Peptides against a protein of PDB entry 4GMN. Designs and how they scored, part 221

Target 1, 375 residues: chain A of PDB entry 4GMN
Amino acid sequence: RYANITLLALVTLASIGTDFQETLVKGNQGSRESPISAADEEWNGFDDADGDAMDVDQKSSSGEDQEEDYEEIDVKEDDEDDDDDSITSEMQADMERVVGADGTDDGDLEDLPTLRELIQTAVPQLIRLSNLPIDSDESLTIQSHALSALNNISWTISCLEFANGENANIHNAWYPTAKKIWRKTILPILEADSADLKLATQVTSLAWAVARVLHGETPTDGNPHRKFISLYHSSKQQAGGNSNSIEEPEDPFQGLGVKCIGVVGSLAHDPAPIEVNREVGVFLVTLLRQSNNVPPAEIVEALNQLFDIYGDEELACDKEVFWKDGFLKHLEEFLPKMRTLTKGIDKRTQPELRTRADEALLNLGRFVQYKKKHA

## One batch from the design tools (peptide; made by RFdiffusion4, then SolubleMPNN)

Design b2_p23_3_s3 (from b2_p23_3, 13 letters changed)
Fold by OpenDDE base, seed 2:
Structure b2_p23_3_s3 (fold): chain B 375 residues (1-375), chain A 23 residues (1-23)
Amino acid sequence: as target 1 above (375 residues)
Amino acid sequence: SEKRFLDLAYELRLKRINEKLEK
C-alpha cells in the first residue's frame, strides 16, 4: 500500500516537472511571436483547365457482388483527450510569474508557492528515496522513480535563464538543493560503480541537469569529471563487446555518451579549476579528432560544450587552455570533417540529428572566425 | 521527456551564441 502511494507520488512529481517545462517553453515562445502579419496573399485560384470528359463506356457486367455488410464499427475514437489537466491553476500562475517577474535576489519564493514546495519539501524527500538501501526490486523501482522525478525537476529549473541575474530568487533557492542532489544522490551512485547502465544513464541525466545550473561550482570532491569520462569510455567498450544491443535510445541525443559529454562540459565551465577544464577540453577535442568512430550526436554535443566553455575570451580558461593547448587548430581541422559528417546524415530518417548537426556546423564556422578575430 | 529539455537547451544555447557573435 505505502509503496504504491509512493510510486504514484513519484510519477506525479515527474509529470509536474514536465508540465512546468512545457509552460515555460510556451511562455518563452509567446515573447517571440511578434505577430507575423498574416499577409493575406490572395491565393489566386487554380485556373479551371479543360477537363476532357473521357467517355468511360459503362460495361454493364451484372456481377452479384455480395454486399458484405461491413458494419462500420463506429470505433468511437475516444479521443482520450489526455488533457492531463495536471497543470493546476496554481502551477500555471507560478509559471506566469517566473516568466514575468523581476526576481528578488533573496531566494524567497513567496510568489512561487508551488515551486517552493517542490524545492523545499519534495526534492529533499526524493533525495532520501534515491538513497534507500537497494535490497529488493521494489527499492530499485522506488530509486528509479525518485531519480526520474529529480531529473525532470532539475532539468526544468536548468532551462531557466540565470544569466545577468535573471531569476536570481529561483537560482538562490535551487543552488543549495542542487549541491545536495550532487553530494547525496549523484556521487554515491557513481561511487558504487554499478554495472547497471540504466541506473548510470538516469544518474548521468540528473548530473547533467544539475551541472547545467552549478557549472564550475559543482562540487569537485572525488574528481567527478574523470568518473564521467571513465563512464563514457566504459559504455563504449561494453557496446562494442556484447552484441546485446543496449537498446541505443531511438533518440541519438538521449544516449549515455551524449549525457556524459553534457555533464563533463558543464563541469568545465568557469569557475572550474583550470586543470579540470583542461582535462575536459582535451577529452572533447579528442572526440573531434576521433570523429570517424564517434556517433554524430556526441560530436554535436562536444562542439556545443566547446562553444559554451570557450566562448568567452575574458575567462582564464581561454588563455590557459584554449590558446595554450592549440584548440583553434583542432577546430579548424575539424570543419571539413564536420561538413562531411553532417552531409552523411539522412534528412529523411534522422531530421533532428541533421538539423542539430547543421546548426553545430554553422556555429563551428562562426566560432572559428570569432576566435581568429580575437587572437 | 528528456528530449524536450534538450531541445529547449539547444534553443537557449543557440540564442546565446548568436547574441555573442552579433557583438
Scores: peptide ipSAE 0.156, ipTM 0.786, DockQ to the pose 0.681; fails the geometry check
Fold by OpenDDE base, seed 5:
Structure b2_p23_3_s3 (fold): chain B 375 residues (1-375), chain A 23 residues (1-23)
Amino acid sequence: as target 1 above (375 residues)
Amino acid sequence: SEKRFLDLAYELRLKRINEKLEK
């Protein structure tokens, strides 16, 4: 009885975190309908010269179009209005205020009562539940649901803009709680060195969400970046050996490897110690050098992390790591490999992976040009 | 799904990159 009530409460908290994220996405998209169409014009393409058009006159023979009458199986969309009424009107109103709040106000979460209760009341209980002694399958289930709820909440908060003092009230309320999640939930699970890949995936996803807010201010106790790099390598060794691979998530971006890259990339941002930044930067550049044996989604994430870490020339890591360790040369040498990799992704079978790879390739070209101009 | 969080993270990244290229 108590277990079922606890599980229901955890599922509800996980749902709320997802629904808040959907509201945030919709609110941010509505402000972004400024036409992206205008920026396409000024890419002055290189005048690639007169390469002789070989007239390969391949007369494709007229194969008979057998109109196979695909009977439209009128799949009645049973509009199961899963009115997942999980979003209270108060929670929706809080998220609408957060999306609209350009508010530099260092004030308490007085105007955000549901978000306040989520951070101050729910999250501390979820941290406690994630740290229960594992003595039964029931305790494992409770831990998994608590981690899922913490993940969804942390990801939702990590999608808010905090640059230039935006959402400062939310940042200030979340920051100590995020550090508590890191120290009380993430670190103990990572230190337990469990062979459970499911648990490792859950804690790594949560760690990425938390590190996307804390960045280089993430607690450095026990060198967590090295633990996630080790987890990355261990995950690759396990996938190669057992044909009973846990079904690689159908989404290439949900893989443990991508999540590990996302965590360590986030941990390497300023004001991270220069040696932490260097170890992560070398890891990411090494993935690009070994790209023939790395999944395309991990290459995309590694590139994106490199752009985020080294995209500011005023940061100490630009001089002390990027330029000093010769990262530009490795990025330039990777450009032709990235073009080949991206072109090798089938748009029909993997449209999202192809889109993200095309974006990362474009950004790699721009980033290399930027760095050459600011050398 | 965790996918939805990643999609937003990519969109936010693209915005930040474009804003830096316009300066």
Scores: peptide ipSAE 0.131, ipTM 0.770, DockQ to the pose 0.607
Fold by OpenDDE base, seed 4:
Structure b2_p23_3_s3 (fold): chain B 375 residues (1-375), chain A 23 residues (1-23)
Amino acid sequence: as target 1 above (375 residues)
Amino acid sequence: SEKRFLDLAYELRLKRINEKLEK
């Protein structure tokens, strides 16, 4: 009974995070005349677990015909449906205000009551649920749903612009909560060294969403970048050995490898320790050097992370890592390989991957030119 | 779907990269 209510509440919170995302996407599209086709990818939620119908034997006991007058309890279906639409409308209105707010209103989260309650009330409970002792399939299910809800919320917030002091109120409210997600949810799961690739994928997605806001201010406790690099390598070793293809996600960008790259790239941003930046930078550049054995989506993400990390010449990592470790040479040597890789992607079968690769190739050319100008 | 988040993330990234490369 309590489990079902908790699961329902977690599904509702995950849905809320999705609706907020859709509102943010629509709001950002409304400000930009470029028609990015909303791919209506249905949320393929619940795999129907095969209910093995145990044949309980029909023992035919012939008990007597007592005509008990079943009073039709007229169960009034109380139309409780009205309250859910109202909450969704308020949530949508909050997110529309976030997207539509010219960044001049240093307004407190007072103007964003739903987002405030989500951050201050819901997320702390989700963190608690994600930290339950795993002692049953039910507790594992609760953890998975809590991680999914945290993922959706964290990704939604990570899609807000925080540059130049935009959404500073939301950033300031989220920042301590994001650190709490990291320390209380992400780190403990990463430290448990679970062989569960589903859990690893969920926590890595959440870690990426959180790290996209915290960047180099992400807690360095336990060297999480090394754990995600290790997870990247471990995921590659498992995929190569068992011909039981773990269903590679139909989307190349949903792969655990891409997510690991996204996390470690985000962790390496300023003000990350130079040693962390170097280890991540070397990892990313090594993927480019080994590109013949790396999925194209991972190469795209690795390039994008390198551009984000080293796109600012004023940062200490530019001098101490990028130039010192000769990353420009590796990027230049990779240009012809990236052209070949990108051209090898079929536009008909993988249109998104091709678009992202064409973009990353363009940016690689621009980035190399930029770095040569500022050498 | 995480895809929608990635799409928006890529758009925001491109914007930031272009703004930095134009300086």
Scores: peptide ipSAE 0.127, ipTM 0.775, DockQ to the pose 0.736
Fold by OpenDDE base, seed 1:
Structure b2_p23_3_s3 (fold): chain B 375 residues (1-375), chain A 23 residues (1-23)
Amino acid sequence: as target 1 above (375 residues)
Amino acid sequence: SEKRFLDLAYELRLKRINEKLEK
């Protein structure tokens, strides 16, 4: 009973996160003329669709009163440690700091009460539900739905523009919560090193959404970029050994490999430590060098991450990694391979993959020209 | 679906790349 209510609540939260995305996207498309004032689109509640009440005849079977004497097992409350209460108290203290900072454009979501409740009330509960001990198929289902809800919320927020101080109030409200999702949900699941590829895919999708906002400010504890690089390699080894086709997702961009590239690319952005940037940059460039054995969608994502990481000449990573490690030469040598790869994608069977590959090829040519001009 | 998020992420990325190339 409780699990069904929890599952329904998690599905509802995942839906709200999706509907909120649509509202934010519409707002951002409309704001080409006017800033996203919270316009009065009344959320018209679910219309009461007249669902026919199926009369399930409850047959009254009169089974007998066996008074089984349940012995009161005096389970000693062993004082198991303060770790669970610390999460809620630290999250409350971080929220109080975001709310308690005087009248500057701090994470005050006064004008966004639904987003505030989603970040402040729903996300902490989802973090807790994602960290429950896995002792049953029901606990696995709860964790999966909690991760799905966190994923949808995090992806929604990651689709906002935060450059040039845009949406600073939302950024400031989300930033501490995003770090809590990283530390309390993502890292523990990555450290558990479970052979569950479904769970690994879910946590990696969530990690990508979170890292798309935090970038190089993502917590570096335990070198998470190396864990995702290891997961990338492990996923390729498992797919190669068993001829049981783990059904590659119908969408090439939904693969675990693409998600791993997206995470590590996002983690390598400024102000990431130069050595983290280097390790990720070398990983991405190595994928391009090995492109004959890499899915086209992963090549597209690796290129896009390289453009985002190294697209600014003022950043320390431009001098200390891009130029120092000779990345321009590798990108230039990859241009003819990318042209061949892109032309090999059938426009009829894989139109999206072809479009994204054509875009990445165009951008690769432009990026190489840009870097040569600014050398 | 995660696809819709990725599509929007690609549009935003393409916009930023074009804005950098126009400078």
Scores: peptide ipSAE 0.145, ipTM 0.781, DockQ to the pose 0.659

Design b2_p23_3_s4 (from b2_p23_3, 14 letters changed)
Fold by OpenDDE base, seed 5:
Structure b2_p23_3_s4 (fold): chain B 375 residues (1-375), chain A 23 residues (1-23)
Amino acid sequence: as target 1 above (375 residues)
Amino acid sequence: SEREQLRLQRELQQKRINEKLAK
């Protein structure tokens, strides 16, 4: 009885976190005609105030692509109006305010009472539940649901813009809680060295969400980047041996490998220690060098992380790591391999992977040109 | 997009949660 009530509450909190994201995404899409997601922003470098977009006049050789009449399979979206009434009108009103409000610098969420209660009341309880002694299958289930709820909340908050003081009130309220999630939930689970790949995937997803807000200010206690790099390698060794394919998530971007790359990439941002940045940068560049044995989605994520980490030439990591360790040469040598990799992805079977690979290829070309100009 | 990945991740997680609750 108490277990079922706890599980229901955890599921409700996980749903609230998901629904909160959907409304943030819809609200941001409503203000921008096209969902130019921040990820659809072509990496233009920091200096492209000068609108000399080199028209690389890719003369489209008009190959007569036969119009294969793809019958529009009218997938009737059965609008299963699953009226999951999980979003209260108060939550929706808070979400609309979060999307529209250039938040005041006060870490006070007076104007966001639902988000305040989520951060101040719910999250501390979820942290407690994620740290329960595992003595039963019930305790393991509670931990898994608590991690799922923390993941959904943390990811939702990580989708807010915090650049230039945007949403500063939310950032300031979340930041100490994010550090608490890291120290009280993520680190203890990573230190327990569990052979449970499901638990490892859950904690890595949560770690990525938290690290997307904390970046290089993520607590460095116990060298967490090395633990995630080790987890990446361990996950590859297990996938090669047991024909019990834990069904690789149908989405290639949901793989544990991608999540590990996302975490360590986020941890390597300024103001991360230069040695942390170097170890991560070397790991990412090594994936590109070994690309023949790396899933395309992990290559795409590794490229995006490299662009984000080393896009700013004013950062200490540019001089001390990028240039010093000769990363430009490795990126330039990878460019023809990336073209081959991207062209090898079937647009019909893997449209998202192909689109993101095409974007990453374009950005790689631009990034290499930028770095050559600023050498 | 990363946001769509986050959505898909959460949708997949929520779907997995819902599938486990329905069992």
Scores: peptide ipSAE 0.019, ipTM 0.602, DockQ to the pose 0.031; fails the geometry check
Fold by OpenDDE base, seed 1:
Structure b2_p23_3_s4 (fold): chain B 375 residues (1-375), chain A 23 residues (1-23)
Amino acid sequence: as target 1 above (375 residues)
Amino acid sequence: SEREQLRLQRELQQKRINEKLAK
C-alpha cells in the first residue's frame, strides 16, 4: 500500500517537473530570448548572423562568489538495519531535517512558489528515496521513480539561462541542492558499481542534468569523470558480446554513450581542475580519432562538448590543455571524416541526427578557423 | 514516464539546436 502511494507521488513529481519545463519553454518562446546553455553563450562565435566571426565581447563579470562556508552538517546516518520498506516516521523526521539544513533563503523564490516547493520540499525527499537500500523489486522501483523525478526536475532547471546573472535567484536556490543530488544520489550509485545498465542510464541522465548547471564546480571527489569514462567503455563492451540487442533507444541521442559524453564534457568546464579537463579532453578527442567505431550521435555530442569547453581562449584550459596537447591538429584532421560521416546520415530516416551532424560539422569548421586565428 | 524523460531531453537538445541555428 505505501509503495503504491510512494510510486504515485513520484510519478506526480516527475509530471510536475515536466509541466514546469513546458511552462518555462513556452515563457521563453514568448520572450525571443530562448535559454541557451551557458556553454552556448560562452561560444558566441557560432551565431548565424553576418559571416564575419563576431568579436566575443565577453564581459566576464568576475562575480566574487563568496565561498559561503556551508557547514557540512554531518548527518550521521545511524545504520539501524530496520528492514521495514515503509517510509517510517523517523524517515519523515530526517527528511524534514534535510529540508531545514540547506540554508536556502526562502526569500529568493518568493515569486516562484512551485519551484521553491520542488527544490526545498520535493527534492530532499527524492534524494532520500533514491539512496534507500535495495532489498526488493519494490525498492528498485521506488529508486527508479525517484531518479526519474530528480532527472525531470534537474533537466527542467538546466533549461534556464544562468549566464550574465540571469535567473540568479533560481541558480542560488538550486546550486546547493544540485551538489546534494550529486553527493547523496549520484556518487553512491556510481560507487555501488552495479551491472544494471538501466540504473546506470538513469543515474547518468541525472548526472548530466546536474552537471549542466554545476559544470566545473561539480564536486570532484572520487574522480567521477573517470567513473563515467569507465561506464562509457563498459557499455560498449557489453553491447558487442551478446547479440541480445539491448534495444538501442529509438533516439540516438538518448544512448548511454551520449549521456556519458554529456556528463564528462560538463564536468570539464572551468573552474574544473586542469587534470580533470585534460582527461576529459583526451577522451573526447580520442572518440574523434576512433570515429569509425563510434555512433554518429556520440560524435556530435563530443564535438559540442569540445566547443563548449575550449571556446574561450582566456580560460586556463586553452593554454594548459588545448594548445599543449595539440587538440587543434586532431580537430582539423577530423574535418574530412566528419563531412563523410554527416553525408552518410540519411535525411529521410534520421532527420534530427542529420540536422545536428550538419550543425556540428559547420561549427567544427568555424571552431578550427577561430582557433587558427587566435593561435 | 520514460517517454516524458526522453521528451524533456529532446526538447533541451532541440532548443540548443534552434538557438544555435537562430543566431
Scores: peptide ipSAE 0.019, ipTM 0.657, DockQ to the pose 0.203
Fold by OpenDDE base, seed 2:
Structure b2_p23_3_s4 (fold): chain B 375 residues (1-375), chain A 23 residues (1-23)
Amino acid sequence: as target 1 above (375 residues)
Amino acid sequence: SEREQLRLQRELQQKRINEKLAK
């Protein structure tokens, strides 16, 4: 009886976490009514000052590549929108306030009661439930659902902009809780060295969500970046031996490898120790060098992490790692490989993977040009 | 659900891409 109520509560908390995200995304889209054509949005580096739009004179070499008029078969995917309209009026009001609030710096979530209760009341209980002794299948199920709820909440919060002091109240309320999730939930599970790839995937997803807010301020106790790199390599060794038993997620970007890259990339951001940054940077660049044996989605994530880590020339990691370890040369040498990789992705069967690979290729070109200008 | 987690992660990744492209 208590277990079923606990499971229902955990499923409900996991759903609430997603519903908050959907509402936040809709609210942010409403403010983005400027139709910036997604085609002209260019990664130009992290230079604050001189918005000299690199007028990349794309001389349209009119290669008459025959537009094969692929008739858009309007496959009405019946989105069975299970429109469980579970968005409470309080959740909607909280999201409207998050989108509209010029950041009151007071870490008091007085104006965000639902989010406050989620962070202050629910999350501490989820942390407790994720740390239960695993002595039964019931305890394992409770842990999995608690990790699921923590994941959705942590991801939702990681969608908020915290740059330039935006949403500082939410950041300040979340930050100690995020560190608690890391120390009390993530690290103990990683240290248990379980052969359970499902649990490893859940904890790695949660770790990525948490690390997207904490970045280089993520607790470095026990060298967690090395644990995730080891998990990356171990997952590849297991997949190579037992190709039949790991249901590779249908979505290439949901793979354990992508999640490991996302975690370690996030951990390597400033103010991470330079040695942590170097170990992660070398890992990511090594994936690009070995790209023939790396899934395209992992390459896309590795590139995106490299751009985020090394996009600011004022950071110590730019001089001490990026330039010192010669990363630019590896990125330049990877450009033609990335073009081949991207062109090899079928737009019809893997449209998302192709789009994200095209974007990563474009950004790689720009990033290389940026770094050459600032050499 | 696991499906909702997957959807959420996609949306987050897409947001990050859009934010990088918008700069």
Scores: peptide ipSAE 0.019, ipTM 0.663, DockQ to the pose 0.273; fails the geometry check
Fold by OpenDDE base, seed 4:
Structure b2_p23_3_s4 (fold): chain B 375 residues (1-375), chain A 23 residues (1-23)
Amino acid sequence: as target 1 above (375 residues)
Amino acid sequence: SEREQLRLQRELQQKRINEKLAK
């Protein structure tokens, strides 16, 4: 009973997170569309594990026909349907207000009661549920659902513009909670060193969503960038060996490799320690050098991360890492390879991947030209 | 700055991509 209620509540929270995301995607057609790529983890519903119906042999005991008058207990289906639509509509109205607010209203989260309750009440419970001891399949299921709900919420919030002090109220409310997700949910799961690739994918997706807001202010405790780099390499080693292909996600951008790149790229932004930035930068540049063995989606993400990390010449990482470690040469040498890679993507079968690769190629050319002028 | 132009161009491109993928 309590498990089913908890699971239902987690499904509802994940649905809410998805509906918010859809509303933001629909509303944000006007503002800075950061790549939503990893947020479209549809909550794949419960795979009804076909419980093998144990054929309990119906021993035909011939017991006598006592006509017990079964009073039809008229179970009034209480139409509890009315309350769910009201909550979703209020949540939608809050998101429409966040998207439609020209960033002039420094309004408190008082004007966003649903988002406030989501951040202040729901997320702390999800963090708690994600930290339950895994001692049963039920606790594993609860963790998975809690991670998915946290993922959807975190992705939704990460789609908000926080540049130039936009949505500062939401940012200020989310920031401590995001750090709490990182420290209480993400780090412990990464430290448990589970061989569960599903769990690793979920935590990495969540980590990316959180890191898209925290960037270089993400807690560096335990060198999480190295854990995600290790996870990237481990995921590649497993995919090469057993033809039990964990179904490569139909979307190339939902792959664990892309998610790992997105996380470590986000972690390397200023004010990240220069050592963290260097290790990530070297990792990303190494992917470009090894591009013949790297999926195109991972190359696209690695390029985007490199542009975002090193796009600012005023940052310490530009001088101490980008120029010092000779990254421009590697990017310039990669240009012809990227042209070949992008042209090799079929527009008919992989239209998104091709479009994002065409963009990344264009940006690579511009970035190389920019850096050559500022050498 | 040329940096800001590069950033703005990426943001505008991403917007155009998403507008195309949403259709």
Scores: peptide ipSAE 0.029, ipTM 0.666, DockQ to the pose 0.056

